# Peptides against a protein of PDB entry 6IDX, part 111

Target 1, 380 residues: chain A of PDB entry 6IDX
Amino acid sequence: KELAKLSADVTFATEFINMDGIIVLTRLVESGTKLLSHYSEMLAFTLTAFLELMDHGIVSWDMVSITFIKQIAGYVSQPMVDVSILQRSLAILESMVLNSQSLYQKIAEEITVGQLISHLQVSNQEIQTYAIALINALFLKAPEDKRQDMANAFAQKHLRSIILNHVIRGNRPIKTEMAHQLYVLQVLTFNLLEERMMTKMDPNDQAQRDIIFELRRIAFDAESDPSNAPGSGTEKRKAMYTKDYKMLGFTNHINPAMDFTQTPPGMLALDNMLYLAKVHQDTYIRIVLENSSREDKHECPFGRSAIELTKMLCEILQVGELPNEGRNDYHPMFFTHDRAFEELFGICIQLLNKTWKEMRATAEDFNKVMQVVREQITRA

## One batch from the design tools (peptide; made by RFdiffusion4, then SolubleMPNN)

Design b2_p15_4_s4 (from b2_p15_4, 9 letters changed)
Fold by OpenDDE base, seed 5:
Structure b2_p15_4_s4 (fold): chain B 380 residues (1-380), chain A 15 residues (1-15)
Amino acid sequence: as target 1 above (380 residues)
Amino acid sequence: SELVQMLKETLSKEV
């Protein structure tokens, strides 16, 4: 206890480290001494002293043995651990993951997100905070390929649902520390969109072109029997498609694929359009047909609007930016749906269309409409 | 406000 208190002092820490004091603490934990396991308070103070000593940055985290990692991971994986030990163990693992890529690899093998989910179901907000902090650390330090797997595990309705039900909708006020971790998790989740946001459409990719054809089909051929195979490219059909792409509000009505070559938002805009067309088909068809039937200059160009709105949403959500330590602004809505970004897009595109009509906008007013919509979204 | 309300209403219908 006294050691843990003194370990917060830089002068004491320096002298204690110079006396190999950290090595003694690590060995005490590594030995799994039945004494420390029987005296939860002694172990909790040992872990506190270790963490406080390491927080001075005098000793590299890479000094930590695999045996130590396994002991700490063991405390996190055990169902009946003292809350004080669990809290400190989560904090130590977070610090290890954040400070060492080599320790991240070892910890990612010993601990699953599923094990950390159990610590979110508790009534202790501090444990929940440290569990989310460790999830965030693992997510931040994960290789790109593993981030998608973690995202899929996060998109597994379970983690999101548990955070929503046990943290956000809890009968207790959310502390600043928890709000920060929820913000970090939100930022890291939206950063998964960065790849698609920076992916240029290949105008020669047939699969990507088929998505644009599908958008056209859903908008204009929804009542026509699927038997009219897209294949007979008579000049009349090409001219018909050009008209349809103009009615869809693409800037390049001859080759709509060119509208998705700009990054950001690249392919992410096409993904949002396809999601809207498939999941909210009635809304999509309504938006397109309301503008396609207008012979007046007050048509809202859906394709252009969808692209610029996707870009705007990425800017508002700071997609591709690292989380800021001083921020704690999270949106509970993003924990309610698996495809929260695409749902946000679907709401915002309707808002854009409404605002366009209310402003009696023309194509020349496009940037003004987008600015008004930006203000509406950011004030919401 | 209205967007958050629409978001809450849209997202509350699927729960």
Scores: peptide ipSAE 0.032, ipTM 0.536, DockQ to the pose 0.569
Fold by OpenDDE base, seed 2:
Structure b2_p15_4_s4 (fold): chain B 380 residues (1-380), chain A 15 residues (1-15)
Amino acid sequence: as target 1 above (380 residues)
Amino acid sequence: SELVQMLKETLSKEV
C-alpha cells in the first residue's frame, strides 16, 4: 500500500527501479504465490505499484515476460476476481498493447473481445471503461487484416447492443473517461471507411459500372414496364443513358464513373448511393424523380450532392485521423445500427434536398448550400 | 436537434 502510493513519485520510482524493484514486483506476480492469491488487497497494491512505476516511462514494457502476461490475462478471464485486481489488470494490458507491438501479439493470443464484452455487462462504470479502453487499444494496434476482422466482430450486433444497453442507456451519467473511450471507439470504427474513401473507381471496370447502371435501373426502370425498352441500336441506348445520368445529377453525364475517380470520397460515395437505393428505395426514387422533373433550374443534382456530402461527412467524422486524448464527443446514434454511416448519409441527403429547396438554390449556389448543410449537421 | 431526432426515430423503428 505504501509502495503503491510512493510509486507515483518520480524520485522514489527512479530509486526503486535502480534497485531492480520493478523486477521483484514482476516476479511476485509471475510466481502466482499463494500469499498474493489469499490477499487480494496485496495483489491489487502490487499491480498498482507496477503500473505507477511503468507510467514514468523509465522502463520499457518489453521487459515483461510471457508468464506475467498470462497471469494478468488470467485475472481478466476469471469470473470471480476482485474488482480492484480486474481494474489494474485491464489497465496493465491496455498499457502493454499501446506501448509494445510485440506485447500486443502475445496479448491478442491470450484474450478475446468476447471475454472483454463480459466486463461491459457489469454495473461498475470503471470496469466498463477499462474494458472499452483495452478493446480500443487492441483495435488501434491490430494489423490492417485483423482490424477488419475485429471490426466485423464489433459490427457483431452484440458489442454495439451491449454498449448501448449497459453503458449508454445505463442508469448512471457517463463520466468523462467513459465518454472519451466511446469517442475513441467511434473514431476507430469510422476509420474503417478510409480504404473505400481512398479507393478510386476504375472507369473501365464493368462490375463497378454495373453499380451505376443499377442506380439508373432503380430510379427509372422500377416504374417502367419492361416491354417499352426499345431493343434498337447501341447509339440510341447510349443517348438514353446520358439523359438518365443527367437526371441523376452526375457531373459527367456521358461517363458517371469519372465522378468517382476523385479521392476522397472515391468509391465510398457510390457505396452510400447504392445503400440508399436498395435499403431506402422509396426515398431514393423520390429524391431523384423530384429533381429530374424540374425545368426551373432549381434541380438539386443528386449524384454530385451525394459525392460532396460523403466527402463532407468524412471530414466532419475525421475519417483517417487518429483519436485525440482531449475529446469525449461521441454520438449514441452510431451504436444503434450496423450501417450507421450509410443511415447518416441517407438522412443528410434528405436534409440537403430540403435545404436546397428552402434556399431556392441553383447549380451556382451549390457550395453555399453545402456550407449551410455542414453547419446544420455540426450543430445537430 | 431535429436531425438527431430524425436519426433516433429512424433507428428506433428497427429496434
Scores: peptide ipSAE 0.021, ipTM 0.451, DockQ to the pose 0.549
Fold by OpenDDE base, seed 1:
Structure b2_p15_4_s4 (fold): chain B 380 residues (1-380), chain A 15 residues (1-15)
Amino acid sequence: as target 1 above (380 residues)
Amino acid sequence: SELVQMLKETLSKEV
């Protein structure tokens, strides 16, 4: 206890480290001394002293042995651990992951997100906070290939559901520390969209062009049999498609694929449009047809609007940016659905279409409408 | 106290 308190002092820490004091603490944990396992308070103070000493940055985290990592991971994976030991063990693992890529690799082998999810089902918000902090650290330090696997994993859906039900919808007010960790998790989750946001459409890729054709089909041919394969390309049919792409509000009516070559938002805008068209078909058709029937120059260009809205949402959500330590703003809505970004897009495109009508906007007012919509989204 | 004493004893054996 006294060591843990004194370890916060840099002068004491420096002297204690110079006496190999950290090595002694690590060996005590590594030995699994029956004494430390029987005296939860003594172990908790040992872990506190270790953390406080390491926080001075005098000793590299890379000094930590695999045996030490396994002991700490063991305290997190055991179902009946003292709350104080669990909290300190989670904090140590977080610090290890954040400060050393070598330690991240070792910890990622010893601990599963599934084990950390069990610590979210408790009523203790502090344990929940440390568990999310460690999940966030693991997610942040994961290589890009593993981040995508973590995103696609049933673990992410389960994690989202558990956070929603046990943290966000909990009977207790969310503290600042938890709000920060929820913000971090939200930012890291949206950063998974970065690849698609930075992917340019290839105008020569037939599969990508078929998606644009599917958007046209859903909007205008919803009752017509899909048997009209695009292959019978008479000039009249190409001219018909150019009219349809104009009615869809693409900037390039001849080759809408060119509208998706700008990054951001690249292919992410097309993904959002396709999601809207397939999942919210009635809403999509309504928005397109309401504007396609207008001859008064007050048509809202859906295609252009969807691209710029996707870009705006990426900017508002800071897609591709690192989490800021000073921010605590999280949105509960993003934990309610697996495709929360696409659902947000579907809400915001309706808001944009409404705002366009209310402003009686023309194509010249486009940037002004987008600015009003930005203000509406950021205030909501 | 006992941990600090064990630490001192362990440190004193390695010196």
Scores: peptide ipSAE 0.000, ipTM 0.308, DockQ to the pose 0.007
Fold by OpenDDE base, seed 3:
Structure b2_p15_4_s4 (fold): chain B 380 residues (1-380), chain A 15 residues (1-15)
Amino acid sequence: as target 1 above (380 residues)
Amino acid sequence: SELVQMLKETLSKEV
């Protein structure tokens, strides 16, 4: 206990480390396979002293043995552990993951996000905070392939649901530390969009062009019996598509693929448009047809608006930026849905279309409408 | 704001 308190002092820590004191602490943990319940307090103080000593950055985390890692991971994976030991063990694992890629790899083999989810289903907010902090550390340090696997996993949906029900909707105030970890998790989740945001459309890629064609089909051919495909020549079809792409509000109505060559938002805008068209088809068709039937120059260009809105949402959500240590602003709504960004887009595009109508905007007012919509979203 | 409320209402229908 006294050692744990003194270990917070850099002068004491330096002298204690110079005496190989930290090696003694690690060996105590490594030998601890038979720490009877009577030594739980001693172990908790040992782990506290170890953390405080390591926080000075004097000793590399890479000094830690695989046996030590297995002991700490063992305390986190055990169904019955003292809360004080569990808390310190989660914090040690977090620090290991954050400070060493080699330790990350070893920890990722010993512990799963599924095991950490069990520590969210408790009434202790401190344990929940450290569990989310470790999840965030694992997510931050994961290779890109593993981050995508984590995002797609049932564990992520389950994690989101557990956070929503046991943390956010809990009968207790959210502390600053928990709010920060929820913010970090939100940022890391939206950063998965960065690749798509920075992906340029290839105008020669047929699969990408087929998505744009599908947007046209959903908007204009949804009521047309597929039997009336006019078998007349390729040129009439091209001219017809140019009209349809103009009605969809693309800037380049001859070749809409060119509108997605700008990054940001690149292909992410097309993903949002396709999501809207497939998941909210009636809303999509309504927005497109309401503007396509207008001859009064007050049509809202859907394609252009969707692209610029996607870019704006990425800017507001700081997509591609690392979490800021001073931030604790999380949005509970993003924990309610698997496709929260696309749902946000679907609401904001309706808001944009409404605002456009209310302002009686023309194409010249586009930037003014976008500014008003930005203010509406950021004040929300 | 009204937008967060709309989001909350939209997202609450799918849960």
Scores: peptide ipSAE 0.036, ipTM 0.550, DockQ to the pose 0.568

Design b2_p15_5_s1 (from b2_p15_5, 7 letters changed)
Fold by OpenDDE base, seed 4:
Structure b2_p15_5_s1 (fold): chain B 380 residues (1-380), chain A 15 residues (1-15)
Amino acid sequence: as target 1 above (380 residues)
Amino acid sequence: KTLSQEELLSLRARL
């Protein structure tokens, strides 16, 4: 207890570390010797002193043994551990993950996100905060392949549900520390969109062109029996498709693929359009057909609007930016759905279409409409 | 909160 308090002092920490004191603390954890009177209390103070000593940055986190890591991971993975030990163990693992890629690899083998989710189902908000902090650390330090796996896993769906039900919809005020960790998790989740946001469409990629064709098909051919075989008239079809791509509101009516060569938002805009067209087909068809039937120059160009809206949403959500330690602003909506970004896009594109109509906008007013929509989204 | 038509027109005039 006294050691844990003194370990916060830099002068004491320096002298204690110079005396190999931290090695003694690690060996106490490694021994796992439950035979000591007041073992749990002693262990809690040992872990506290260890954290406080390591927080001075004098000793590298890489000094810890695999046995130490396994003991700490064991305290997090076991269902009946003292709350103080659990809290310190979560904090130690977080610090290990943040400070060492080698320790991250070892910890990622010993602990699953599923085990950490169990610590969110408790009434202790401090434990919940440290559990999310460790999840965030693991997510931040994961290789890109593993990061995507963490995001797509059933564990992430369950994590969102547990956070929504036990943290956000809890009967307790969310503390600043928890709000920060929820913000961090949200930022890290949106940063998974960065790859698609920065992916340029290849106008020569047939598979990507087929997606644009599918958008046309869903909008204009949805009632037509697919049995009308692609008839032989290639030129009449090209001219027909150019008209359809104009009606879809692409800037390049001849080659809509060119509209997706700008990054941001690149292919992410096409992903959003396809999601809207497949998941919210009636909304998509309505937006397209309502504007495509207008001859009054008040048509809202869906394709252009969807691209610029996707870009705007990426800017508002700061996609590709690292989480800031001073921020705690999170949106509960992003914990309600797996495809929350695409659902947000689907809401915002309807808002844009409405705003365009209300403003009686023309193509010349496009930037003004987008500014109004930005203000509406940021004030919501 | 969705802006009213008047607020939208006012914003359009300010932009």
Scores: peptide ipSAE 0.010, ipTM 0.489, DockQ to the pose 0.015
Fold by OpenDDE base, seed 5:
Structure b2_p15_5_s1 (fold): chain B 380 residues (1-380), chain A 15 residues (1-15)
Amino acid sequence: as target 1 above (380 residues)
Amino acid sequence: KTLSQEELLSLRARL
């Protein structure tokens, strides 16, 4: 107990480390000897002292043995562990993952996100916070291939549902520390959109052009019997499609694929448009047709608006940026839907279309409308 | 699953 308190002092820590004191603490954990009276209390203080000593940055985390890692991971994976031991074990694992890529690899083999999810189902918010913090650390330090796997595990609705039900909708106020960890998890999850945000459309890729054609089909041919096979591409049809792409509000009416060559938002804008068109078809058709029937220059260019809105949402959500310390602003909607970004886009594109009408905007007012919409989204 | 009408309304009421 006194050692744990004194270990917070850098002067004491330096002297204690110079006396090989940290090695003694690691050996106490490694021994796993439960035979001592007050073992749980002693172990809790040992883990506190160890963490406080390591937080001074005097000793590399790479000094930690595999036996120590297995013991700490064991305290996290075992049922009915003392809360004080569990809390400190989660914090130690987080610190190990954050400070050493070699320790990350070892820890990722010993623990699963599924085991950490069990610690979210408790009434203790501190345990929940440290469990999310460790999930975030594992997500941050994962190789790119493994990040997608973790995201897929998150998207399997279980982690999201548990956070929603046991943390966000809990009968207790969310503390600042938990709000920060929810923010971090949100940022790390939205950073998976970076690849698509930075992917340029290839105007020569037929499959990508077929998506743009599908957007046109859904908007203008949805009521036409599928029996009108796309007959031979006569010049009249090319001219017809150019008109349709103008009505869709693409900047390049001849080759809309060129509008998706800018990164950001690249292909992510096309993904959002396709999601809206397929999942919210009535909303999509309404937005397009309301603007395509206008001859008064007050048409909202849907294609251009969708691209610039996608870019704006990426900027607001800080896609591709690391989480900042001290931030705690998270969107609860992220935990309600598996495609939360695309659903946010679908809400915001309706807001944009409404704001455009209310402002009686023309194409010259586009940037002003986008500024107003940004303020509306960021104040919500 | 679409956002519940209530969650969409809560988001729209904040927007």
Scores: peptide ipSAE 0.007, ipTM 0.436, DockQ to the pose 0.021
Fold by OpenDDE base, seed 3:
Structure b2_p15_5_s1 (fold): chain B 380 residues (1-380), chain A 15 residues (1-15)
Amino acid sequence: as target 1 above (380 residues)
Amino acid sequence: KTLSQEELLSLRARL
């Protein structure tokens, strides 16, 4: 106990580490000797002292043995009743994952996200916080392939549901530490959009052009059989499509693919438009047709608006930025839906279309409408 | 016209 308290002092920590004191603590954990009187209390203080000593950054985390890692992972993966040991073990694993890629690999073999989710179902907010912190650390340090798998897994849908029901909708005030971990998880989740945000459309890729054609089909030909492959379009069909792409509000109505060559938001804007068109078809058709039937120069250019709104949302959500220390602003809505970004886009595009109408905007007012919409979103 | 305070509140309730 006194050692754990003194280990927070950098002067004491330096002297104790120089006396190989940390090696003695690691050996106590490695021994696993449950025969000691007050073993659980002694272990909890040992783990506290170990954390406090390591937090000074004097000793590399790579000094720990595989036996030590397995013991700590065992305290998290096995049903233990001792909350104090579990809390410190989660914190040690988090620090190991954050400080060493070699330790990350070893820990990722010993612990599953499913085991960590079980620690979110408890009433102890500190345990919940450290469990999310470890999930965030594992997510941050995962290779891109494993990160995408973690994101797509049923485990993440389940994770969001558990966080929503047991943390966010819990009967307890969310502490600053938990709010920070929820913010971090949100940022890491939105950073998965970065690849699509930075993907340029190839104007020569027929498959990508067929997605734009599908947006046209859904808006204007919703009753027409999809079987007519776009391939054999006579010059009259090309001229017809140019008119339709103008009605869709693309900037380049001759070749709408050119509107998606700028990054950000690249292909992410097209993903949002396609999601809206397929999942919220009535809303999409309404927005497009209301503006396509106008001859008064007050038409809201849907295609241009969708692209610029996607870019604006990426800027507001800081897509591609690492989590910042000291931030704790998370949005509960992002834990309610699997496609929360696309759903946010669907709400915001309706807001944009409404604001455009209320302002009686023309194409010259476009930037002014976007500024008003930005203020509305950021104040919400 | 800017979104009414009620519409902003409704948006906030959805956000």
Scores: peptide ipSAE 0.005, ipTM 0.440, DockQ to the pose 0.021
Fold by OpenDDE base, seed 2:
Structure b2_p15_5_s1 (fold): chain B 380 residues (1-380), chain A 15 residues (1-15)
Amino acid sequence: as target 1 above (380 residues)
Amino acid sequence: KTLSQEELLSLRARL
C-alpha cells in the first residue's frame, strides 16, 4: 500500500528501480501463489506500484516476461477476479500494447476481443473504460490485415450494441475518460475508410464503370417503359448515356469515371452513391429526378454534390488522422448502425439538396451551398 | 433499424 502510493513520486521511483524493485514486483505476479493471507489486496497494490513505476518511463516495457503477460491476461480472462485486480490488469495490458509491438503480438495471442466485451456488460464504468481502452490499443497497434478483421468483429452488431446499451444508454453520466475512449474508437473506425478515400477510380476498369452504369440504371431505367429496346447503334447509345450522366450531375458527362480520379474522396464517393441507390432507392431516385426535370438553372448536380459531400464528411470526421488525447466528442449514432458513414452521407445529401433549393442556388453558388451545409452539419 | 430523424438531430446537436 505505501509502496503503491510512493511509486507515484519520481524520486522514489528512480531509487526503487535502481534497487531492482520492479523485478521483485514482476516476480510476485509471476509466482501466482494464492496461499498468502490477503493475497488479493497484496496483488492489487503490487499491480498499482508496478503501473506507477512504469509510467515514469525509466524502464522499458520489453523487460516483462511471457509468464508475467500470461498472469495478467489470466486476470482479464477469468470470470471470478477481484474488480481492483481486473482494472489494473486491463491498464497494464493497454500500456504494454501501446509501448511495444512485440508485447502486442504476445497479448493478442492470450486475449480475445470477445473476452474484453464481457467487461463492458458490468455496472462499473472504470472497468468499462479500461476494457474499451484496451480494445482501442489493440485496434491501433494491429497490422493492417488484422485491423480489418478486428473492424469486422467491431462491425459485429454485438460490440456496438453492447456499447450502446451498457455504456451510452446507461443510467449514469459518461465521465470524460469514457467519452475519450468512445471518441478514440470512433476515430479508429472511420480511419478504415482511408483506403477507399485514397483509391483512385481506374477509368479503364470495366467493373468500376459498371457501377456508374448501375447508378444510371437505378435512376432512369426503373421508370422507363421496357418498350424502348436499345436496338440503335453504339453512337446513339453513347449520346444517350452522356445525357443521363449530365442529368445525374457528373462534372464529366462523357466519362463520369474521371470525377472519381480525384483523391480524396476517390472511390469512397462512389461507394456512398451506390449504397444510397441500393439501400435508399426512393430517396436516390427522388433527388436525381427532381433535379433532372428542372429547366430553371437551379438544378442541384447530384454526382458533383455527392463527391464534394463525401470529401467534406471525411474532413469533418478527420479520416486518416490519429486520435487526439484532449478530445472526447463522440457520436452515439455511429454505434447504432453497421454502415453509419453511408447512412450519414444519405442524410447529409438530402440536407444539401434542401439547402440548395432554399438558397435558390445555381451552379455558380456551389461553393457557398457547400459552406452553408458544412456549418449545418458541424453546428447541428 | 433505420436511424430515426430524432437520433439524427441528436447527432447533429453534438457535432
Scores: peptide ipSAE 0.007, ipTM 0.507, DockQ to the pose 0.026; fails the geometry check

